# Peptides against a protein of PDB entry 4N7V, part 27

Target 1, 222 residues: chain A of PDB entry 4N7V
Amino acid sequence: TLRSITSPLVAHRLKPIRQKTKKAVVSILDSEEVCVELVKEYASQEYVKEVLQISSDGNTITIYYPNGGRGFPLADRPPSPTDNISRYSFDNLPEKYWRKYQYASRFVQLVRSKSPKITYFTRYAKCILMENSPGADFEVWFYDGVKIHKTEDFIQVIEKTGKSYTLKSESEVNSLKEEIKMYMDHANEGHRICLALESIISEEERKTRSAPFFPIIIGRKP

## One batch from the design tools (peptide; aimed at target 1 I128)

Design b2_p17_5 (made by RFdiffusion4)
Pose (drawn by RFdiffusion4):
Structure b2_p17_5 (pose): chain A 222 residues (1-222), chain P 17 residues (1-17)
Amino acid sequence: as target 1 above (222 residues)
Amino acid sequence: EELEELYEEAMEYIEER
């Protein structure tokens, strides 16, 4: 059953983005709702045959077929719903559409992995903690020119040369130059600080009922 | 102490938005 494989998507605090493609148009609206529009081409013009709209918390799914000849003319914004529409909870979503919800889930998870939650400016680097929690990606851009990309699985180093390589395990990073560890440790300290900063601020946010406390930009680029 | 200073800066930034 859907929910075997996937968890409801989270599109909160994400910026509006629209993505055209040969098959469909997947987007995130200003209301932070995820919209998936299937697209067909006819008479050198594009038609829409199905629209999936998912709530911000991913719990509510609305699907409408503007069933008519020629479908729906493709525009820059999602079309208004028709009358032959549907609405399901996440658990009550039919066996159909499951391939499409999983696609939307990945789209969202990809967008969050490139969405800054906390931006921290150190003496040596710009630090960014992303949105894809838990274990969000961590990216460090040193003013020195070196780039470090941290994942739950990976550590990625891009030297000033452009010489790039990936370090997966603790043994692999130990196989180092004892100078690059400074970049590694400074980035890890920055990561420690951002995870700590995120916790005490999101804790205050649960104490409140206001506009989101994210994203944050801390300090300034010297 | 450092974390408190950073927290204050984060709060000031939130208030300025």

Design b2_p17_5_s1 (made by RFdiffusion4, then SolubleMPNN; from b2_p17_5, 7 letters changed)
Fold by OpenDDE base, seed 3:
Order: C-alpha cells, then sequence, then structure tokens
Structure b2_p17_5_s1 (fold): chain B 222 residues (1-222), chain A 17 residues (1-17)
C-alpha cells in the first residue's frame, strides 16, 4: 500500500514556493495545496503533460492532463484543471502515481524541515524548532558563532573556528570536548523548552479553533 | 533571505534525485 511507504503529506502553514527541475515542477500554492507538474520538452518548448494536485492534508489527490494530454506550455503557475479530472483519496491512489506522490511528500518534508515553527531566543542563542515530523529539526545559532543542528538521525556541530562535524551516536556525543558539551547542554535545554511550548500552544489552538498560532517567536535577541 | 536559501536548497535536493 501507499501508506506502507509514506504518510499523507502535510503542507499546512507552509509558504508558497515553486521549484523547477528538468522533469517536473513542484509548487506549494497559496491555498497550501501541493502541485506536481510533469514536464516534457518538444521543439525547445516545455509542456506540462500531467498534474497531481494534492490537498494540504495530503488526503485528496486530483490528477488531470492539460489540453487532453497534449500538454500545456509551462508557465509561472500550474495550468487550471479542465475536463477529464480524476480524484482519489490517499488510500485509493493508483500505484502508477505512488512515486510521484512520494516525490511531493519528500519535497514537502524538506520544506517543513526548513520552516520555523517556534523561534526561541535565549541568553546565548537563537533556537528554532522546525515544522517537520516526527522528530522535528532543531537548530541553535549561538551568538558567538557556534551552530548546532539536530535532526532525527544526527547532530551537526559547527565550531567557532569553522570546523564542522556530524555526530550519529550517543558515544560520539559523549566524546565531545568539554567546551562543546556546554553548547550541547544549552541546545538540549532549548530543545526541551520548544517541545514543551509546542505542546501547550497546540492544545490552546485546539481549544480555540481559531486561526493557527504558529509560527511563533518567543523572546528577543539580547 | 530565508526564502531564497530555502529555494536554493530545495533545488539542489531535487536536482540530485
Amino acid sequence: as target 1 above (222 residues)
Amino acid sequence: SMLEELVEEARKYLESR
């Protein structure tokens, strides 16, 4: 099943973006829908042959073939759907479209990993919890130049000297120099606080059923 | 800008696929 290889993408709160590659254009629209345009080149002109439009919650996929499958000239936005539109739920998406959905999902996940959900200013650093899940990316920009980037899979450290390295195990973290451990401790505390705030704010958001509270900024740069 | 950086990173990622 599609669900066995990916979860429904989530594009809520993401800013509009349009990225072109050789074979496709992926967009997040103002509506927070995601569009994948499949591009073909004929006589030095690019045409959109197929469009997958995915709802912001990833659960609905609309597929259409511009100009009856003959293609529509590539423009600065996806072509409008006309006739011969197919609409699928996530669990009913034909297998032939799974790879394209995965592409959209990975792109959205990348965007989410770079989209601030919570920005928290401490005495020593700017901390940023990102939108991706599970295990949201967490970045710490110390005012003295040290940088720490935590992901679900690794921790990247950039020291004042510009020396950069990646830690992939607890053993490596435990082997850090004492000076770096201090930065790591602060980063971990900031991370804990951001996660706690996320939980509290999300609960209040649920109760009020109003406009999204995120992204949010806590504190200010000293 | 943050958006410009995001766009560049996304492009590099997508091109590598």
Scores: peptide ipSAE 0.039, ipTM 0.711, DockQ to the pose 0.024
OpenDDE base, seeds 1, 2, 4, 5: peptide ipSAE 0.036, 0.037, 0.037, 0.038; ipTM 0.696, 0.707, 0.701, 0.702; seed 1 fails the geometry check

Design b2_p17_5_s2 (made by RFdiffusion4, then SolubleMPNN; from b2_p17_5, 9 letters changed)
Fold by OpenDDE base, seed 1:
Structure b2_p17_5_s2 (fold): chain B 222 residues (1-222), chain A 17 residues (1-17)
Amino acid sequence: as target 1 above (222 residues)
Amino acid sequence: SMMEKLLEEARKYLESR
């Protein structure tokens, strides 16, 4: 099943973006829908032959073939659907489209990992909790030039000198220089606070059922 | 591998912003 390969993508709160490759264009629209355009080149002109339009919650996939399958010239946005439209639920998507959906999903997840959900300014750093899940990325930009990037899989450290290294185990973290441990401690505290705030804000958002509260900025740069 | 290449290009673009 498609579900065994990937979960439905979630594009809520993401800003519009359009990324072109040789064979495809992937977009997040103003509507927070995600489009995958299949691109073919003929006579030095690029044409969109197929479009997958995925709802913001990933559960509905609309597929159409522009200009009766002849293709439509590539533009700055996906071509509008015509009368030859197929609509599928996530669980009913034909296998022939699974790879394209997976690409869209991974693209969205990447964008989410680079999309601030909470920005928190401390005395020493700008902390950013990202939108991706599970285990949202967390970045700490210290005002003195040190950077720490936490993901579900690793911690990357960039020191003042520009020296960069990746930590993948607790033993490696424990082996850090004392001066770097201080930065790590601060990063961990900032992370804890951001997660706590996320929980509180999300609960209030649930209660009010209003417009999204995120992204949010807390504090200001000193 | 093809998908990973596409994602890498997207990553580079996103990180350049």
Scores: peptide ipSAE 0.168, ipTM 0.834, DockQ to the pose 0.020
OpenDDE base, seeds 2, 3, 4, 5: peptide ipSAE 0.181, 0.187, 0.177, 0.056; ipTM 0.842, 0.843, 0.839, 0.739; seeds 2, 3, 4 fail the geometry check

Design b2_p17_5_s3 (made by RFdiffusion4, then SolubleMPNN; from b2_p17_5, 8 letters changed)
Fold by OpenDDE base, seed 3:
Structure b2_p17_5_s3 (fold): chain B 222 residues (1-222), chain A 17 residues (1-17)
Amino acid sequence: as target 1 above (222 residues)
Amino acid sequence: SMLEELLKEAREYLKSR
């Protein structure tokens, strides 16, 4: 099943973006829908041959072939759907489209990992919890130049000297110099606070049923 | 390859954004 290889993408709260490659253009629209345009070149002109339009919650996929499959000239936005539109739920998406959905999903995941959900200023650092899940990326920019980037898979440290290294195990974290451990401790505390705030704010957001509260900024740079 | 190219370009774009 598609669900066995990926979860429905989630594009809520993401800013619009349009990214072109040689073979495809991926867009997050103002509506927070995600479009994948498959591009082919003919006579030095690029044409959109196929479009996957995915709902913001990832559960609905609309597929259409511009100009009856002949293609529509590539423009600054996806072509509007006309005739021969197919609509699928996530669980009913034909297997032939699974790879393209995965492509869209991974792009959205990347964007989410770079999209601030909570920005928290401490006495020593700017902390940022990102939108991706599970295990949201967490960045700490210390005012003295040290940077810590936490992901689900690793921790990257950039020291004042510019020395950079990646930690992938608990043993490596435990082997850190005492000075770096102090930064790590602060980063971990900031992370804990951001996660706690996320929980509290999300609950209030659920209760009010109004516009989203995120992204949010807590505190200010000293 | 398509995904790798997209992700590479996307990372560069997001870095500059």
Scores: peptide ipSAE 0.170, ipTM 0.826, DockQ to the pose 0.021
OpenDDE base, seeds 1, 2, 4, 5: peptide ipSAE 0.045, 0.050, 0.165, 0.047; ipTM 0.705, 0.729, 0.824, 0.726

Design b2_p17_5_s4 (made by RFdiffusion4, then SolubleMPNN; from b2_p17_5, 8 letters changed)
Fold by OpenDDE base, seed 3:
Structure b2_p17_5_s4 (fold): chain B 222 residues (1-222), chain A 17 residues (1-17)
Amino acid sequence: as target 1 above (222 residues)
Amino acid sequence: SELEKLLEEARKELESR
């Protein structure tokens, strides 16, 4: 099943973006829907031959073939759906479209990993918890130039000298120089606080059923 | 490779914002 290889994408709160390659264009729309356009070139003109439009919660996929499959000239936005429209739920998506859905999902996940959910200013650093899940990326920009980037899989450190390295195990983290450990400790504390705030704010958001509270900024740069 | 190119371009765009 599709669910065995990916979860429904989540594009809520993401800003619009449009990225083009030779064969495809992927977009996050103002509506927070995600569109994958298949692009073909004929006589030096690019045409959109197929569009997958995915709902913001990833659960509904609308597929259409512009101009009866003959294609529509590539523009600055996806072509509007016309007559030949197929609508699927996530669990009913034909296998032939799974690769394209995965493509959209990975793109959205990348965007989420670069989209601030919580920005928290401490005495020493700007901390940013990102939108991706599980294990949201966490970046710490120390005012003195040190940077720590935490992901689910690794920790990247950029020292004042510009020296950069990646830590992939606890043993490597434990082998850090004492000076770097101090930065790591601060980063971990900021991370803990952001996660706690995320939980509290999410709960309050659920109770009020109002407009999204995220993204938020807490504190100010000294 | 197509996805890789897309992701790379997306990464550059996001970092430039």
Scores: peptide ipSAE 0.061, ipTM 0.776, DockQ to the pose 0.022
OpenDDE base, seeds 1, 2, 4, 5: peptide ipSAE 0.044, 0.036, 0.033, 0.034; ipTM 0.719, 0.711, 0.706, 0.701

Design b2_p17_6 (made by RFdiffusion4)
Pose (drawn by RFdiffusion4):
Structure b2_p17_6 (pose): chain A 222 residues (1-222), chain P 17 residues (1-17)
Amino acid sequence: as target 1 above (222 residues)
Amino acid sequence: SQLDLEEELDELDESDL
C-alpha cells in the first residue's frame, strides 16, 4: 500500500519553481502546494490530460480531469479545476496515481536538498544547512576556494585546484593530509553550530504561531 | 546563485510519468 514505500511529502518553506519537460510540468506554487500536470502534444500545441495537486503537508491530494476534447491548453500557471474532480487523503489515495505521488515526492526531496535553511558566515567559509531533514545536506564554501559537501552517507571535498574526490567512511577521511583536516574540522564545527542553532530556534517556533523562522542568514561575508 | 538546482532537475527520472 502507498505508505509502504513512501511518506507524505513536505513542501513547506520552499520557493516557487516550475519545471517544463517533454512529458509533464511539475511545480511548486506560491501557496507551497505541489502541482503535477500531465501534458500531451497535438496540432503543434500542448494539451493537459491530468492534474495532480498535493497539499503542503502532503496529506491532501486533489486530481481533476478537465475531460474534454483537446484536454487543457498548457499555460504558465496550473489551470482552474473543473467539475469532474476528486479529493483523497494520503492513505485513501487509489492504487492508481501511486507512481505519480512518488515522483512528486522525489521532486520535493530534491528541491529541499538545494534549499538553504540556515546560512552561517564564519571567518573562513560560508556554511549552509539545507532543508532535507532529517540529516540534511551540509555545504561549505570556503573563501579560500575549497568546497565541502556533507551528506548523511558522504563527505565530498573539492580542493582549490578543482581536484575533487569523495570520502565515504571515517576510515576514508582519516586517510588524509593533516592540513585538509582543518577544512574538515572547521566545516564539522560549522555543521555542529548550525544543527545547534536550528534546534533552539525551531523550538521557539513550536512555542509560537507566526511566520516561519526559516530560512536564516547569520553573519555577513567579510 | 551557487546552487545547481536546475541542473539536478534536468536529471530527474520521469519514467513514472

Design b2_p17_6_s1 (made by RFdiffusion4, then SolubleMPNN; from b2_p17_6 with Q2E D10A E11K E14T)
Fold by OpenDDE base, seed 1:
Structure b2_p17_6_s1 (fold): chain B 222 residues (1-222), chain A 17 residues (1-17)
Amino acid sequence: as target 1 above (222 residues)
Amino acid sequence: SELDLEEELAKLDTSDL
């Protein structure tokens, strides 16, 4: 099943973006829908032959073939849906579209990993909790030039000298120089606070049922 | 983070589409 290889994509709160490749153009729209345009080249002109339009919650996929399958010239936005539109739920999506959906999902997940959900300014750093899940990325930009980037899989450290390294185990974290441990301790505290705030704000958002509270900025740069 | 996004997006494999 598609569910065994990916979850429904989640594009809520993401800013509009459009990325072109040789074979496809993927967009997050103002509506927070995701469009995958499949591109073919004929006589040095690019044409959109197929479009997958995916709902912001990833559960509905609308597929259409512009200009009766002849293709529509590539433009700055997806072509409008025409006749012969097919609509699928996530669990009923034909297998022939799974790779395209997976690409959209990977695209959205990457955008989410770079989209601030909570920005928290401490005395020493700008901390950012990102939108991706599970295990949201967490970045700490210290005002003195040190950077720490935490993901589900690793911790990247960039020192003042520009020296960069990646930590993938607790033992490697424990073996850090004492000076770097101080930065890591501060990063971990900022991370804890952001996660706590995320939980509190999300609960209030659920109760209020209003417009999204995220993204949020806490504090200011000194 | 936004500057890094464009570079990372360009690396996503579309060869199988």
Scores: peptide ipSAE 0.247, ipTM 0.853, DockQ to the pose 0.727
OpenDDE base, seeds 2, 3, 4, 5: peptide ipSAE 0.225, 0.228, 0.232, 0.232; ipTM 0.845, 0.846, 0.847, 0.849

Design b2_p17_6_s2 (made by RFdiffusion4, then SolubleMPNN; from b2_p17_6 with Q2H D4N D10S E11K)
Fold by OpenDDE base, seed 1:
Structure b2_p17_6_s2 (fold): chain B 222 residues (1-222), chain A 17 residues (1-17)
Amino acid sequence: as target 1 above (222 residues)
Amino acid sequence: SHLNLEEELSKLDESDL
């Protein structure tokens, strides 16, 4: 099943973007829908041959072939849906579209990993919890120039000198110099606070059924 | 941060397309 290889993509709260690659143009629309335009070149002109439009919650996929499959010239936005539109749920998506959906999912996940959900200013740093899941990225920008980037898989440290290294295990974290451990301790505390706030705010958001509370900014830049 | 997002997006594996 598609679900066995990927979860439905989630594009909520993402800013609009349009990114052209070699084979496709991927857009996040103002509606927070995701469009994958499959591009082919003919006679030095690029044409959109196929479009996957995915709902913001990833559960509905609308597929159409512009100009009866002949293609529509690539423009600054996805072409309008044609007369022959196919609409699928996530669980009913034909297998031939699974890889394209997976590409869209990876795209959205990357955007989410760079999209602030919570920004928290401490006495020493700007902390940012990102939108990606599970295990959201967490960045700490210390005012003195040190940077720590935590992901589900690693911790990257950039020292004041610009020296950069990656930690992949607890043993490596424990082997850090005492000076760096102080930054790590602060980063971990900021991370804990952001996760706690995320939980509390998400619960209130659920209760109120209001507009999204995220992204939020806590504290002030010094 | 959105720093280098476009660059990172351009590096996504397109073998699935």
Scores: peptide ipSAE 0.437, ipTM 0.903, DockQ to the pose 0.737
OpenDDE base, seeds 2, 3, 4, 5: peptide ipSAE 0.422, 0.436, 0.431, 0.433; ipTM 0.901, 0.903, 0.902, 0.903

Design b2_p17_6_s3 (made by RFdiffusion4, then SolubleMPNN; from b2_p17_6, 5 letters changed)
Fold by OpenDDE base, seed 5:
Structure b2_p17_6_s3 (fold): chain B 222 residues (1-222), chain A 17 residues (1-17)
Amino acid sequence: as target 1 above (222 residues)
Amino acid sequence: SEIKLEEELAKLDESDL
């Protein structure tokens, strides 16, 4: 099943974006829906042959073939669904569309990893918890130029000198110079605080059934 | 973080398409 290889994509709270690649244009709309436009070139003109429009919660997929499958000229936005429209739930999506859905999911996940959910200013750094899950990316921009980027898979460090390296194990982290460990300690503290705040805010949001509280900014740059 | 997003998005594997 599709569910066994990927989860429904989640595009809530993401800003609109439109990215063209060789084979497709992927958009996050103002509605927070995700559109994958499959592009073909004919006589030096690009045409949208197929569109997958995915709901913000990833559970509904609308597929259509512009201009009766002949294609619609590529424009600054997805073509309107007028011809040959099919609507599927995530669990009923035909297998022929699974790879395209997975591409959309990877796209959204990458956008989420670069989308601030919580911005927290400390005395020494700007800390940012991103929207991706599980294991949201966490970036720390120290005011003195040091940067730490934490992901589920690695920690990237950029030192004041511009020296950059990636740490993939606890052993490597433990082998850091003491001066770098100080930055790491601060980053970890900021991370803990952001995670705690995320939990508290999310719970309050659930209780009140309020409009989204995120993204949120806490504190200000000194 | 958004500055290099387009570059990273462009590097996504399109073999699925």
Scores: peptide ipSAE 0.464, ipTM 0.912, DockQ to the pose 0.761
OpenDDE base, seeds 1, 2, 3, 4: peptide ipSAE 0.460, 0.448, 0.452, 0.456; ipTM 0.911, 0.907, 0.909, 0.909

Design b2_p17_6_s4 (made by RFdiffusion4, then SolubleMPNN; from b2_p17_6, 5 letters changed)
Fold by OpenDDE base, seed 3:
Structure b2_p17_6_s4 (fold): chain B 222 residues (1-222), chain A 17 residues (1-17)
Amino acid sequence: as target 1 above (222 residues)
Amino acid sequence: SEIDLEEELSKLDESLL
């Protein structure tokens, strides 16, 4: 099943973007829908031959072939769907489209890992919890130049000297110099606070069913 | 940065397409 490969993508709260590659153009629209335009070159002109338009919650996929499959010249936005439109749920998506959906999902997940959900200013640092899940990326920018980037897989440290290294285990974290441990402790506290706030705010969002509360900024730079 | 994001996006596996 498609679910065994990936979960439905989540594009909520993401800013619009359009990224061109050799084979495709991927866009997040103002509507928070995701469009994958499959591009082919013919006579030194690029044409959009196929479009996958995915809903912001990833559960609905609309597929169409511009100009009856002849293609539409590549432009600054996806071509409008016309007559030959197929609409699928995530669980009913034909297997032939699964890899393309997976590509869109990876694209969105990467964008989410770079999209602030919570920005929290402490006395010593700017902390940022990102939109990706599970295990959202967490960045800490200390005002003195130290940087810490936490992901689900690793912790990257950039020291004042510009020395950079990656930690992948608790043993490596425990082997840090005492000075760096102090930064890590502060980063961990900021992370804890951001996660707690995320939980509280998300619960209130669920209760009110209002406009999204995220992204949010807590505190201000000293 | 957006530039960093674009660079990382360009490294996604296009073999899926």
Scores: peptide ipSAE 0.419, ipTM 0.903, DockQ to the pose 0.664
OpenDDE base, seeds 1, 2, 4, 5: peptide ipSAE 0.410, 0.408, 0.279, 0.255; ipTM 0.900, 0.900, 0.875, 0.870

Design b2_p17_7 (made by RFdiffusion4)
Pose (drawn by RFdiffusion4):
Structure b2_p17_7 (pose): chain A 222 residues (1-222), chain P 17 residues (1-17)
Amino acid sequence: as target 1 above (222 residues)
Amino acid sequence: SFEEIEENIIEEYEEEE
């Protein structure tokens, strides 16, 4: 059953983005709702045959077929719903559409992995904690020129040269120049600080009923 | 199709930074 494989998507605090493609148009609206529009081409013009719209919390799914000859003319914004529409909870979503919800889930998870939640400016580097919690990606751009990309699984180092390599395990990073560990440790301290900063601020946010406390930009690029 | 979207999102992010 859907929920076997996947969890409801989270599109909160994400910026609006629209992506065209040969098959479909997947987007995130200003209301932070995820919209998936299937697209067909006819008479050198594109037609829409199905629209999936998922709530910001991913719990509510609305699907409408503007069933008509020639479908729906493709535009820059999702079309208004027709009358032959549908609405399901996440758990009550039919066996159909499951391939499409999983696609939307990936789309959102990808976008969150490139959305800054906390931006921290150190003496040596620009630190960014991303949105894809838990274990969000951590990116460090040293003013020195070195780039460090931290994942729950990976550590990625891009030296000033452009010489790039990936370090997966604790043993692999230990196989190191005792100078690059400074870049590693400074980035890890920055990661420690951002995870700490995120916790005490999101705690205050649960204490409140206001506009989101994210994303945050801390300090300034010297 | 998804790979093309992924590449576009990565390019857009790099441009912003």

Design b2_p17_7_s1 (made by RFdiffusion4, then SolubleMPNN; from b2_p17_7, 7 letters changed)
Fold by OpenDDE base, seed 1:
Structure b2_p17_7_s1 (fold): chain B 222 residues (1-222), chain A 17 residues (1-17)
Amino acid sequence: as target 1 above (222 residues)
Amino acid sequence: MFEEIEKEIEERYEKEI
C-alpha cells in the first residue's frame, strides 16, 4: 500500500514555494496544496504533461492532463485543470502515481525541516524549532558565530573558526571539548524549552477554534 | 533559502519520477 511507503503529506503553515527540476516542478500553493507538474521538453520549450494536485492534509489527490494530454507551456504556476480530471483519496491512489506522490511528500518534508515553527531568542543564541515531524530539526545560531543543528539522526557543529563536524552518537558528544559542551548544553536547554512550549501552545490551539498560533517568536535578539 | 531542497530532490528523488 501507499501508506506502507509514506504517510499523507502535511503542508499546513508552509509558505508558497516553487521548485523546478529537470523532470518536474513542485509547488506549495497559497492554499497550502501541493502540486507536482511533470515536465517534458519539445523544441526548446518545456510543457506540463501531467499534474498531481494534493490537498494540504495529503488525503486528496487530483490528477489532470493539460490540453488533452498534449501539454501546456510551463509557466510560473500550475496550469488550471481542464481535461482528464481524476480525484482520488490517499488510500485509493493508483500505484502508477505512488512515486510521484512520494516525490511530493519528500519535498514537503524537506520544506518543513527548513520552516520555523518556534523561534526562541536567548541571551546567547537564536534557537529555531522547525515544522518537520517526528523529531523536528532544531537549529541554534549563537551570536558569537557558533552554530548547532540537531536532527533526528545527527548533530552538526560549526565552530567560530568555521570548523564543521557531525556527531552521530552519544559517545562522540561526550568526547567534545569542554568549551563546545557549553554550547551543546545551551542548545539542549533551548531545545527542551521549545518542545515544552510547542506542547503547551499546541494544546491551547486545540482548545480554540481560532487561526493557527504558529509560527511564533519568543523573546528578542539582545 | 531552499537551495538545499532543490539539490536534495534532484539528486536523491527525481530519478524516481
Scores: peptide ipSAE 0.032, ipTM 0.681, DockQ to the pose 0.152
OpenDDE base, seeds 2, 3, 4, 5: peptide ipSAE 0.025, 0.026, 0.028, 0.031; ipTM 0.619, 0.630, 0.661, 0.710; seed 3 fails the geometry check

Design b2_p17_7_s2 (made by RFdiffusion4, then SolubleMPNN; from b2_p17_7, 7 letters changed)
Fold by OpenDDE base, seed 5:
Parts: C-alpha cells; structure tokens; sequence
Structure b2_p17_7_s2 (fold): chain B 222 residues (1-222), chain A 17 residues (1-17)
C-alpha cells in the first residue's frame, strides 16, 4: 500500500514555492495545496501533460490532464483543471501515481525542514526549530558567526573560520574541543526550550481551536 | 534533486529577521 511507503504529506503553514525540473514542476500554492505538473517537451516547447493536485493535509488527490491530454504550455503556475478530472483519497490512489505522490512528499518534507516553526533569540544566537516531523531540524546561528545545524541524522558545525564538519555519533560529539562544546551546550539548551514551547503551544491550539499560532518568534536579537 | 529550491528557501529564511 501507499501508506506502507509514506504517510500523507502535510503542507500546512508552508509558504508558496515552485521548483522546476526537466520532467516535473512541484509547487506549494497559496492555498497550501501541492501540485505536481508532469512536463513533456515537444518542438522545444514544454507542456504540462498531467497534474496531481494534493490537498494540504495530503489526503485528497485530484488528477487532471490539461487539454484532454494534449497538454498545456508550461507557465508560472499549474493550469486550471478542465479535462479528465479524477479525485482520489490517499488510500485509494492508483499505484501508477504513487511515485509522483512520493515526489511531492519528499519535496514538502524538504521545504518543511527549512521552514521556521519557532524562532527563539537568545543572548548569543538565533535558534530556529523547523516544521519537519518527526525529529524537526534545528538550527542555531550564533551572532559571532558560528552555526550549528541539527538533524535527526547528524549535526553540522560551521566554525568562525568557516571550517565545517559533520558529526554522526555521540562519540564524535564528545571528542569536540571544549570551546565548541560550549556552543553545542547552548544549542542543545535552545533546542530543549523550543521543543517544550512547541508542545505547550500545540496543546493550546488544540484547546482553543483557533487559527494556527505558528510560526512564532520568541524574543529579539540583542 | 531540489538544489534550486534549497537555495531559495535558505535565502528566504535569512531574510526573515
């Protein structure tokens, strides 16, 4: 099943963006829907032959074929659905569309990993918790130029000199120079705080059933 | 796969002060 491969994508709170490749264009719309346009080239002109429009919660997929499958000239936005429109739920999506859905999902996940959910300013750094889940990315931009990027898989450190390295184990973290450990300690504290705040705010959102509270900014740059 | 978008998103994030 598709569900065994991926979960429904989540595009809530993401800003509009468009990525073009040779064979496809993927977009997040103002509506927070996600579109995959399948592109074919004919006589040096690019045409959109197929569009997958996915709801913001990933559960509904609308598929259509512009101009009865003849294609619509590639533009700066997806063509309007007119011909051969089909609507599927996530669990009823035909297998032939799974790869395209996965493509959209990976794109959204990438965007989420770079989209601030919580920005927290400390005395020493700008801390940013991202939208991706589980295990959201966390970045710390120290005002002196040091940067730390934490993901579920690794920690990247950029020193003042511009020297960059990646840590993939606790052993490597423990072997860091003391001065770098100080930055790491601060980053970890900021991370803990952001996670705690995320939990609290999410709970309040659930209780109030109001508009989204995220993204939020806490504090200000000194 | 998404290198162009990565640059764009990074730019946007940096501009959000």
Amino acid sequence: as target 1 above (222 residues)
Amino acid sequence: MFEEIEKEIDKRREEEE
Scores: peptide ipSAE 0.306, ipTM 0.882, DockQ to the pose 0.454
OpenDDE base, seeds 1, 2, 3, 4: peptide ipSAE 0.307, 0.296, 0.303, 0.300; ipTM 0.883, 0.880, 0.883, 0.880; seed 1 fails the geometry check

Design b2_p17_7_s3 (made by RFdiffusion4, then SolubleMPNN; from b2_p17_7, 7 letters changed)
Fold by OpenDDE base, seed 5:
Structure b2_p17_7_s3 (fold): chain B 222 residues (1-222), chain A 17 residues (1-17)
Amino acid sequence: as target 1 above (222 residues)
Amino acid sequence: MFKEIEEEINKEYEKEL
């Protein structure tokens, strides 16, 4: 099943973006819908032959073929749906579209990993919890130039000297120099606080059922 | 953000289509 290889994408709270590759253009729209435009080149001109438009919650996929399948010239936005529209739920999406959906999902996940959900200013750093889930990325930009980037899979450290390295286990973290460990301790504290606040704010969102509270900024640079 | 996303998508996911 599609569900066995990916979850429904979630594009809520993401800013619009349009990214072109050789074979496709992927977009997040103002509506927070996600579009995959499949591009073909003919006579040095690019045409959109197929469009997958995915709802912000990932559960509805609308597929259409511009100009009856002849294609529509590539523009700065997806072509409008035609009369020949197919609509699928996530669980009923034909297998032939699964790779395209996965592409959209990975794109959205990448965007989410770069989209601030909580920005928290401490005495020493700007901390940012991102929108991706589970295991949201967490970045700490220390005012002295040190950077720590935590993901579900690794921790990247950039020292004042510009030296960069990646840690993939707790043992590697524990083997760090004491100076770097102090930065890590601060990063971990900021991370804990952001996660706690995320939980509290999310619960209040659930109760209030109003406009999203995120993204949020806590504090200011000293 | 956009530049970084562009580079990563082009590198990693183009073949997925």
Scores: peptide ipSAE 0.038, ipTM 0.745, DockQ to the pose 0.158
OpenDDE base, seeds 1, 2, 3, 4: peptide ipSAE 0.026, 0.036, 0.036, 0.039; ipTM 0.630, 0.733, 0.729, 0.747; seed 4 fails the geometry check

